# Ledger of designs, part 335: peptides against a protein of PDB entry 6IDX

Target 1, 380 residues: chain A of PDB entry 6IDX
Amino acid sequence: KELAKLSADVTFATEFINMDGIIVLTRLVESGTKLLSHYSEMLAFTLTAFLELMDHGIVSWDMVSITFIKQIAGYVSQPMVDVSILQRSLAILESMVLNSQSLYQKIAEEITVGQLISHLQVSNQEIQTYAIALINALFLKAPEDKRQDMANAFAQKHLRSIILNHVIRGNRPIKTEMAHQLYVLQVLTFNLLEERMMTKMDPNDQAQRDIIFELRRIAFDAESDPSNAPGSGTEKRKAMYTKDYKMLGFTNHINPAMDFTQTPPGMLALDNMLYLAKVHQDTYIRIVLENSSREDKHECPFGRSAIELTKMLCEILQVGELPNEGRNDYHPMFFTHDRAFEELFGICIQLLNKTWKEMRATAEDFNKVMQVVREQITRA

## One batch from the design tools (peptide; made by RFdiffusion4, then SolubleMPNN)

Design b2_p29_5_s1 (from b2_p29_5, 18 letters changed)
Fold by OpenDDE base, seed 1:
Structure b2_p29_5_s1 (fold): chain B 380 residues (1-380), chain A 29 residues (1-29)
Amino acid sequence: as target 1 above (380 residues)
Amino acid sequence: MEKRQKKRRELQEKAARERAEEVRRKRAE
């Protein structure tokens, strides 16, 4: 207890470290000797002293043994561990992950995001905060090949629903640090969209062109089997497609793929359009057909609108921006659905179409409509 | 507590920058 208090002092810390004091503390953890009276209390103070000593930055985090890591990970994975030990163990793991890529690799083998979910279901906001902070640390330090697995873990309805129900909708005020960690988690989640946002469509890629063709099929041939869509059209069929692509509101009626070569929003706009068409088919068909049947020059160009709206949403949500230490603003809506960005797009494209009608807009008013829609989205 | 939270945020930003630099490098290759 006294050691834990004194370890906050840099002078004491320096002297204690010079006496191999940290090594002694690590060995106490490594021994796992539960036979001592007041073991839990002693361990809690040991872990406190260890954290305070390491927070001085005098000793590298890489000094810790694999046995130490396993013991700390064990305290996080065991259901009957004292809350005081759990809190300190989460803090140690977080610090290890953030300070060392080597320790990240070792910890990522011992702990899964799934194991951290149980620590979100508790009434202790500090435990919840450390659990989310550790998830954020694991996500930040994950190599590119593992980011998709982390993305999938965040896309798990279970994790999002638990954060929503036990953290965000908890019967207590959200502390500033929790709000910041939720903000960080959200930024990291939005940054998963950055790859698609920065992916240019290849106009020569047949598979990507088939997605555009599927958008046409869903809008105009809803009863037709997608398997029967012939990739090679006759000139008459190409001319037919050009008309359909005009009705879909693409800027390039001959080759709509060219509309997706601009980054941002690149392929992310096509992903949103396809999601809308498949998941909200009636809404998609309605929006397209209502505008395709207009002869009054008040048609809302769906394709162009979807692209520019996707770009606007990326700007509003700051997709690709780094987490800022001063920010704590997060959108609870993004924890309500696995495809929350695409669902937001689906809401906003309906808002855009409504606003276009209300303004009696023409193609010349496009930028004005987009500005009004931006104001509506940012005020909601 | 506050000092640790500050350090956490600094390390999170650092890790995010390092990741963003890696992503930019790989997109330029």
Scores: peptide ipSAE 0.549, ipTM 0.939, DockQ to the pose 0.873
Fold by OpenDDE base, seed 2:
Structure b2_p29_5_s1 (fold): chain B 380 residues (1-380), chain A 29 residues (1-29)
Amino acid sequence: as target 1 above (380 residues)
Amino acid sequence: MEKRQKKRRELQEKAARERAEEVRRKRAE
């Protein structure tokens, strides 16, 4: 107890470290000997002293043994661990992950995001904060090959729902540090969209072209019996497709793939369109057909609008930006749905289409409509 | 506590920068 208090003093810490005191503390943790009276209290003070000593930055985190890591990870994985030990163990793991890539690799083998999710279900906001901070640390330090696995784990409905229900909608006011960790987590989530946002469509890739063709099929052929595939010659079919792509509101109605070569938003715009078409098919068909049947120059170009809206949403959400130390603003909406970005796109494209109609816009008003829609989205 | 939170944020930002540099490098290849 006194050691834990004194370890906050840099002079004491320096002397204690020079006496190999930190090595003694690590060995006490490594031994795992539960035989001592008041073991839990002693261990909690030991872990506190260890953290305070390490916070001085005199000793490298890489000094810790694999046995120490396993012991600390064991405290996080045990459901019946003392809350005081759990909190300190989470803080130690977080610090290890953030300070050392080598320690990250070892810790990532010993703990799972699933184990950390259990610590989000508690009423203790400090434990919740350390659990989210450790998830953020693991996500930040994940190598590229493991980043997708972490992304998938974060995209899991379960993690988002638990954060929403137990953290965001908890009966306690969210502290500034928790708000910051939620912000960081959200930024890291949006950064998963960056790859698709920066992926150019290859106009020669048939698989990507087939997605555009599927958008056409869903819009225009959804009610047509697949048996009535128009057996019309290749040229008539090509001319028909050009008309359909014009009705879809692509800028390049001859080769719509060219509209997705610009990054941002690249393929992310196509992903949003396809999501809308598959998940909200009635809304998609309605938007397309309402504009495709117009001969009055007041047609809203869906394809162009969807691309520019995707780009705008990426700008508003700061996709690809780094987490800022001073920010603690997060959007609870993005924890409500697994595909929250695509759902937001689906809401915003309807808003855009409505705003276009209300403004009686033409193609010349496109930028004005987009500005009005931006203001509407940013005020919501 | 406050000192630890500051250090956490600094380390998170550092890790994010390192990641962004890696991503930029791979896109340039």
Scores: peptide ipSAE 0.548, ipTM 0.939, DockQ to the pose 0.855; fails the geometry check
Fold by OpenDDE base, seed 3:
Structure b2_p29_5_s1 (fold): chain B 380 residues (1-380), chain A 29 residues (1-29)
Amino acid sequence: as target 1 above (380 residues)
Amino acid sequence: MEKRQKKRRELQEKAARERAEEVRRKRAE
């Protein structure tokens, strides 16, 4: 206890480290000797002293043994661990991951995000904070090949639901540090969209072109009785498709793929459109057909609007930006759904379509409509 | 506590910068 307190002093820490005191502390953890009276209290103070000593930055985190890592990971993965030990163990693992890529690799073998979920279901906000911070650390330090696995773990409905129900909707005020860690987690989650946002459509990729064709099919053929597939000649089909792509509101109605070559939002806009068309088909069809039936120049160009809205949402949500140490603002809505960005797009595209009608907009008013919609989204 | 939180934020930001630099480098290749 006294050692743990004194370890916060830089002078004491320097002297203690020079006496190999930190090695003694690591060996105490490595030994795992549960036979001592007050073992849990002693271990908690040992881990406190270790953290305080390491926080001075005098000793490299790489000095720790694999046995030490396994013991600490064991305290986090075991169900019946003292809360005081658990909190310190999470803090140690977080610090290890953040300070050393080598330690990250070792820890990532011993601990899964799934094991950390149990520590989010507790009433102790400090434990919850360390668990989220460790998840953030693991995600930040993950190599590219493992980022998708981490993305999938974040995409797990279970993790989001637990964060939402036990952290965000908890019966306690969210502390500033928890808010910051939720913000960081959100930023990291939005950064998963960056790849698609920066992916240009290849106009020669048939699979990508088939998605655009599927958008056309859902809009125009889903309400038509399957019996009237017009056996019309190849040229009439091309002309029909050009008309259909114009009715869909693509800027390039001859080759809609060209509208997705601009980055941002690149393929992310197409992903949003496809999600809307598949998941909210009635809404999609309504928006498209309502604007396709208008001959009054007040048609809202869905394709163009979807692209520019996706870009605007990326700007508003700061997709691809780095987490700022001073920010603690997060959007609880992004924890409510697995496809929260696409759902937000679906809400905002309806808002855009409504705003377009209310303004009696024409194609010349497009930028004005987008500005009004931006103001509406940023005020909500 | 405050010192640890500050250090955490600094390390998180550092890690995020390092990642962003890596991603930018790979996109430039």
Scores: peptide ipSAE 0.547, ipTM 0.938, DockQ to the pose 0.873; fails the geometry check
Fold by OpenDDE base, seed 5:
Order: sequence, then structure tokens, then C-alpha cells
Structure b2_p29_5_s1 (fold): chain B 380 residues (1-380), chain A 29 residues (1-29)
Amino acid sequence: as target 1 above (380 residues)
Amino acid sequence: MEKRQKKRRELQEKAARERAEEVRRKRAE
């Protein structure tokens, strides 16, 4: 207990480290021997002292043995562990992951996000904070091949639901540090959209062109079987498609694929449009047909609007930006749905369409409408 | 506690930078 307190002092820490004191602490953890009376209390103080000593940054985290890592991971994976040990063990693992890629690899083999979810269900906000911080650390340090798995784990209804219900909607005010860790988690989640945002459409890719054709089909041919290969159409059919792409509000009516060659938002805009068309088909059809039937120049160009809205949402949500140390603003809405970005797009495109009508906008007013919509989204 | 939180945030930002650099490098290849 006294050692744990003294370990917070840099002078004491330096002397203790010089005396190989930290090695003694690590060996005590490695032994795993419950032979001593009050082992749990002693272990909690040992882990406290270890953390405080390591927080001075005098010793590399890579000094720890695999046995030590396994013991600490064991304390986190056990369902019945002392709260004081658990908190310190989470803090140690977080620090290990953040400080060392080699330790990340070892820890990622010993601990799953699923095991960390149990620590979010507790009433102790400090434990919850360390659990989210460890998830963030694992997400940050994950190699590219594992990033999608981490993303999928976050997209899992269970993790999001638990964060929403036990952390965000908990009976306690969210502390600044928890808010920051939730912010970091959101930034990391939004950054998964960056790839699609920066992917240009290939106008020659038939599969990508077929998506645009599917948007046309859903809007205008809802009863027609997709079996009619779009490529074999007569010149009259090509001319009809040009009309349909104009009615869809694409800028390039001849080759709508060209509208998706600009990055940002690239293919992410097409993904949003396709999601809207498939998941919210009635809303999509309504928006398209309501504007396609207008001859009064007050038609809202859906295709152009969807692209610019996607870009705007990426700007508002700071997609591709790094987490800022000073920020603690998070959006609880993004924990409510697995495809929260696409759902937000679906809400915002309806808002845009409404605002366009209310303003009696024409194509010349497009930028003014987008500015008004931006203000509406940022105030919500 | 505050020192630890500061260090955490610094390390998180560092890790995010390293990741962003990796992603940029792979897109340039």
C-alpha cells in the first residue's frame, strides 16, 4: 500500500526501478500463487505500484514477460475478479497495447472484445472507461486485416447496445474521460468510411454501372425482374436510360458513373444511395418520382444532392480525421444502429428534399439549399 | 490520474497518426 503511493513519486520510482523493484513486482504477478493471506489486496497494490512505476516512462513496456501478460489477461477474462484488480488489469493491458505493437499482438491473442463487453455491463464507470479505452487501443493498433474484424465487432448489435444502454443511458452522468473515449471510438468508426469516400468509381466497371442501373430499376421499374442484362439495349433503350438518369438528378445524364469519380465522396455516395433504395425503398421512390414528374424547374436533383450531402456529412463528421485530445463530443445516435451513417444520410436526404421544396429552389439555388441544410444538420 | 489520462490521449493520437500514415502509404502503392 505504501509502495503503491510512493510509486507515484518520480524520485522514488527512479530509485525503485534502479533497484530492480519493478522486476520483483512482475515476478510476484507471474507467480500467480494465492498462498498468501489477503492475496487479492496485495495483488491490487502490486498492480497499482506497477502501473504508477511504468507511467513514469522510465522502463519500456516490452520488458514484461508473456507470463505476466497472460496473468493480467487472465484477471480481465475471469468472470469473478476483484474490482480493484480488474480496473488495474484493464489499465495495464491498455497501456501495453498503446505502447507496444508486439504486446498488442500477444494481448490480441489472449483477449477478445467479447470478454471486454462484460466489463461494460457493470455500474463502475471507471471500469467501463478502461474497457472502452482498451477497445480503442486494440482498434488503433490492429493491423489492416484485423481492423475490419474490430469494425464488425463494433457493428455487432451487442457491443453497441451495451454501450448505449449501460454507458450512455446509464443512471450516472458521463465523466469527461468516458465522453472522450466514446468520441475516440466514434472517430475510429467513421474512419472506416474513408476508404469508400476516397474510392473513385471506375466508369468502365460494369459491376459498378449495374448499381447505378439498379437505382434506376428500383425507381422506375419496381416490378421488372433484374434478369434483363442492361448492356444489350438498343439505341432507343440507351436514350431512355439517359432520360431516366436525368430524372434521377445525375449531373452526367449520359454516364452517371462520372458523377462518382470525384473524391470525396466517391463510392460512399453510391453506397448511401443504394442503401436508401434497398432499405428505405418507399422513401427513395417517393423522393425520385416526386422530383421526376416536375416540369417547373423546381425539381430537386436527387443524384447530385445525394453526392453533395454525402460529402457534407463526411465533413461534418470529420471522416478521415484523427482523434483530437481536447474533444469529448460524441453522437449517441451512432450507437443506435449498425448502419448509422447510411441511416443519417436517409434522414438528411429527406430534410434536403423538404428544404428544397420550402425554398422553392431551382438548380441555381443548389449551393444555398446545401448551406441551409448544413446549418440544420449541425444544429440538431 | 490526470497524468495517465493525458498520456493515454497522446498515445491514442500517436497510434492514430501511425495508422493514417500506413493507410496513405498503401493508397499510394
Scores: peptide ipSAE 0.547, ipTM 0.938, DockQ to the pose 0.836

Design b2_p29_5_s2 (from b2_p29_5, 17 letters changed)
Fold by OpenDDE base, seed 3:
Structure b2_p29_5_s2 (fold): chain B 380 residues (1-380), chain A 29 residues (1-29)
Amino acid sequence: as target 1 above (380 residues)
Amino acid sequence: MEKRQEKRRRLQEEAARERRKKIEEKKAE
């Protein structure tokens, strides 16, 4: 206990480190000897002293043994561990992951994100904070070969639901540090959209063209028996599709694929459009058909609007940006749904369509409508 | 505690920068 308190002093820490004091503390952890009287209390103080000493940055984290790592990981993976030991063990693992790539590899073999998620279901906000911080650290330090596994872990419904129910909707105020770790987690989650945002459509890729054709089919042919595909010549079909793509509000009516060659938002806009068309089909059809039936030049171009809205949402959410040390703002909405970005797009495209009508906008007013919609989204 | 939190935030940002750099290097190959 006294050692743990004194270890916060840099002068004491320097002298203690010079006396190989950290090595003694690590050996106490490595021994795992539960036979000692007051083992749990002793261990909690040992881990405290170790953390405080290491916080001075005098000793490299790479000095720790694999046995030490296994013991610390063991305290995090065990269902019945002292809360004080668990908290310090999470803090140690986080620090090891952040300070050393070699330690990351060893830790990633000993613990799972699933085990860390279980520590979010507790009433202790400090434990929750360290668990989220460790998840963030594991994601940040993951090599490219493990990136997909980490992306899948962040995409887990269970993680989002637990954070929502036990952290965000908890009966306690969220501390600044928890808010920051939620912000970091959210930034990292949005960065998973970056690949699609920066993917250009290949106008020659038939599979990608088939998605645009599917958007047309859902809007205009959903009630038509596929048997009534007019068997008339290839040229009449092309002319028909050009009309349909104009009614869908694409800028390039002849080759809508060209509208998705600009990055951002690239293919992410097409993903949002397809999600809306499949998951919210009635909303999609209503938006498209309501504007396609207008001859008054007040039609809202859905395709163009969807692309520019996707780009705007990426800008508002800062997709692809790095986590900022000073920020603690997070959006609870993104923890409420598995496809929260696509759902946000679906809400915002309806808002855009409504705003377009209220403004009695024409194609010349497009940028003005987008500015009004941006202000509405950023105030909500 | 405050110093540890500040250090954590710095290390998270540094890790994010390093990760970005590695991704960009791999795309350039």
Scores: peptide ipSAE 0.538, ipTM 0.925, DockQ to the pose 0.882
Fold by OpenDDE base, seed 4:
Structure b2_p29_5_s2 (fold): chain B 380 residues (1-380), chain A 29 residues (1-29)
Amino acid sequence: as target 1 above (380 residues)
Amino acid sequence: MEKRQEKRRRLQEEAARERRKKIEEKKAE
């Protein structure tokens, strides 16, 4: 206990490290010897002293043994561990992951994101903070081959629901550090959209063209069996599709695929349109048909609007930006739904259509409408 | 404790920068 307090002093820490005192602390952890009276309390103080000593940055984190890592990971993976030991063990693992790629590799073999999610269900906000920080660290330090596994872990319903219910909607005020870690987690989550945002449509890819055709089918042929889409459409059918793509509000109504070659938002806009068309079909059909039936030049071009809105949402949410150490702003709504970005798009595209009507906008007012919609979204 | 939080935030940002660099390098190949 006294050692743990004194270890916060840099002068004491320097002398203690020079006496190989930190090696003694690591060996105490490595031994796992429960023979001492009050072992849990002694271990908690040992881990405190170790953390305080390492916080001075005098000793490299790479000095720790595999046995030490396994013991610390064991305290995090075990269901019944003293809260004081768990908190310090999470802090140690987080520090190891952040300071060393070699230690990351070893830790990633010993612990899973699923095990860390269990530590979010506790009432202790410090434990929750270290658990989220460790998840963030594991994601940040993951090699390219593990990135998809981490992306899948971030996409888990269970992670979002637990964060929402036990962290965000907890009975305690969110501290600044927790808010920052939630911000970091959210930035990392939004950055999973970056690949699609930066993917250009290939106009020659038949599968991608079939998605655009499916958007047309859902809007205009909702009762028609997709099997009856005959192959090589006659010139009359090509002309018919050009009319349909104009009614859908694509900029390039001859070849709508060209509208998705611009990055950002690239294929992410098409993903949002397809999600809206499949999950919110009635809303999609209503928006498209309401604008396609207007002959008064007040039609809102859905295709163009959806692309520019997707781009705007990416800008507002700072998709592809790096986490900033000074920020702590996060959006709780993104923890409420699995497809929260696509759902936000669905809300915002309705807002855009409403705003377009209220403004009695024409195609010339497009940028003004988008600016008003931006202000509305950023104030919500 | 405050020093540890500040160090954490810096290391997270550094890790993010390094990750971005690796992504950009891979896109350039």
Scores: peptide ipSAE 0.541, ipTM 0.927, DockQ to the pose 0.868
Fold by OpenDDE base, seed 1:
Structure b2_p29_5_s2 (fold): chain B 380 residues (1-380), chain A 29 residues (1-29)
Amino acid sequence: as target 1 above (380 residues)
Amino acid sequence: MEKRQEKRRRLQEEAARERRKKIEEKKAE
């Protein structure tokens, strides 16, 4: 206990490290000797002293043995571990992951995000904070081959629901550090959209063209099986599609694929449109048909609006930005739904369509409408 | 405690920068 307190002093730490004291602490952890009276208390103080000593940055984190890592990971993976040991073990693992790529690899073999999610269900906010921080660290340090696994972990309904119910909606104030870790987690989650945001549509890709055609089908042929596309002659079919793409509000009525070649928002806009069309079909059809039936020049161009709204949402949410150490702002809404970005798009496109009508906008007012919508979204 | 939190935040940002750099390098190949 006194060693743990003294280890916070840099002078003591330097002297103790010079006497190989940190090696003694690591060996105590490695030994796993449960036979000692007050083992849990002794271990908690040992881990505290170890952390405080390592925080001075005198010793490399790479000095730790595989046995040490396994013991610490064991304290995180075992359900019946003392809360004090668990908290310190999470802090150690987090520090190991952040300070060393080699330790990341070893830790990633010993623990899963699923195991860390279990530590979010506790009433201790410090444990929750270290668990989220460790999840964030694992994501940040993940090599490219593991990014998809981490992306899948961030997409887990269970993670979002637990964070929402046990962290955000907990019966206690969110501390600044927890808010920051939630912010970091959210930034990392939004950065998963960056790939699609920066993916240009290939106008020659038939599969991508088929998505645009599916948008047309859902809007205008909702009762028709996609198999029953009328075999009308190629020219009549092209002319029909050009009219339909105009009614959908694409800028390029001949080749709507060209509207998705600009990045941002690239293919992410098409993903949002398709999600709206499939998941909120009635809303999609209503928005498209209400504007396609107008002859008064007050038509809201859905396709153009969806693209520019997707771009705007990416800007507002700062998609592709790096986590800033000074920020702690997070959006609880993004923990309420798995497809929260697409759902936000669906809400905002309805808001845009409403605002367009209220303003009696024409195509010339497009930028003004977008500015008003931006202000509405940022004030909500 | 405060020093550790500050160090954490810095290291997370550094890790994010390194990740960005690796993504950009791979896109340039």
Scores: peptide ipSAE 0.541, ipTM 0.926, DockQ to the pose 0.880; fails the geometry check
Fold by OpenDDE base, seed 2:
Structure b2_p29_5_s2 (fold): chain B 380 residues (1-380), chain A 29 residues (1-29)
Amino acid sequence: as target 1 above (380 residues)
Amino acid sequence: MEKRQEKRRRLQEEAARERRKKIEEKKAE
């Protein structure tokens, strides 16, 4: 107990480290000797002293043994651990992951994101904060071969649901540090969209062209079986498709694939359109047909609007940004749905279509409509 | 505690910068 308090002093820490004091503390953890009177209290103070000593940055985190790592990971993975030990163990793991790539590799073998999610289901906001911070650290330090696994972990419904229900909707005010860790988590989540945002469509890729054809089919041939996708053959069909792609509001009516060669938003815009067409089919068909039946030059070009809106949403949400030390702003709505970005797109495209009608806009007003919509989205 | 939080935030940002750098290096190859 006294050691834990004194370990915050730099002079004491230096002298204690020079006497191999940290090595003694690590050996106490490694021994796992539950036979000592007041073991839990002693261990909690040992871990506190260890953290305070290591926080001075005099000793490398790489000095810890694999046995030490396994013991600390064991305290985090076991369901019945003292809250004081759990909190300090999470803090140690987080610090190890952030300070050392070699320690990250060892820790990533001993713990799972699923185990850390269980520590979000508690009333202690400090434990929740360390658990989220450790998840963020594991994602940030993941090598390329493990990044997909971490992306899949961030995509889990369970993680979002637990954060929403136990952290965001918890009975306690969210502290600044928790808000920051939620912000970091959200930045990392939005950065999963970056690959698609920066993926150019290949106009020669038939599979990608078939998605655009599917958008046409859903809009105009909704009763037709997808098996009747007419083969790409005849010039008469190309002329028919050009008319349909004009009605869909693509800029390139002959080859709509060219509209998706610009990055950002690249293929992410096509993903949003396809999601809207499949998940919100009635809304999609309504938006397309309301504009395709107009001959008054007040048609809202859906294809162009969807591309520019996707780009705008990426800009508003700062997709691809680095987490900033000073920011604490997060959007709770993104924890309410698995496809929250696509759902936001679906809301915003309806807002755009409404705003276009209210403004009695023409194609010349396009940028003005987009600016008004940007202001509406950023104020909501 | 405050010093640890500040250090955490710095290390998270540094890790994000390093990750970004590796992504851009891989795109340039």
Scores: peptide ipSAE 0.539, ipTM 0.927, DockQ to the pose 0.871

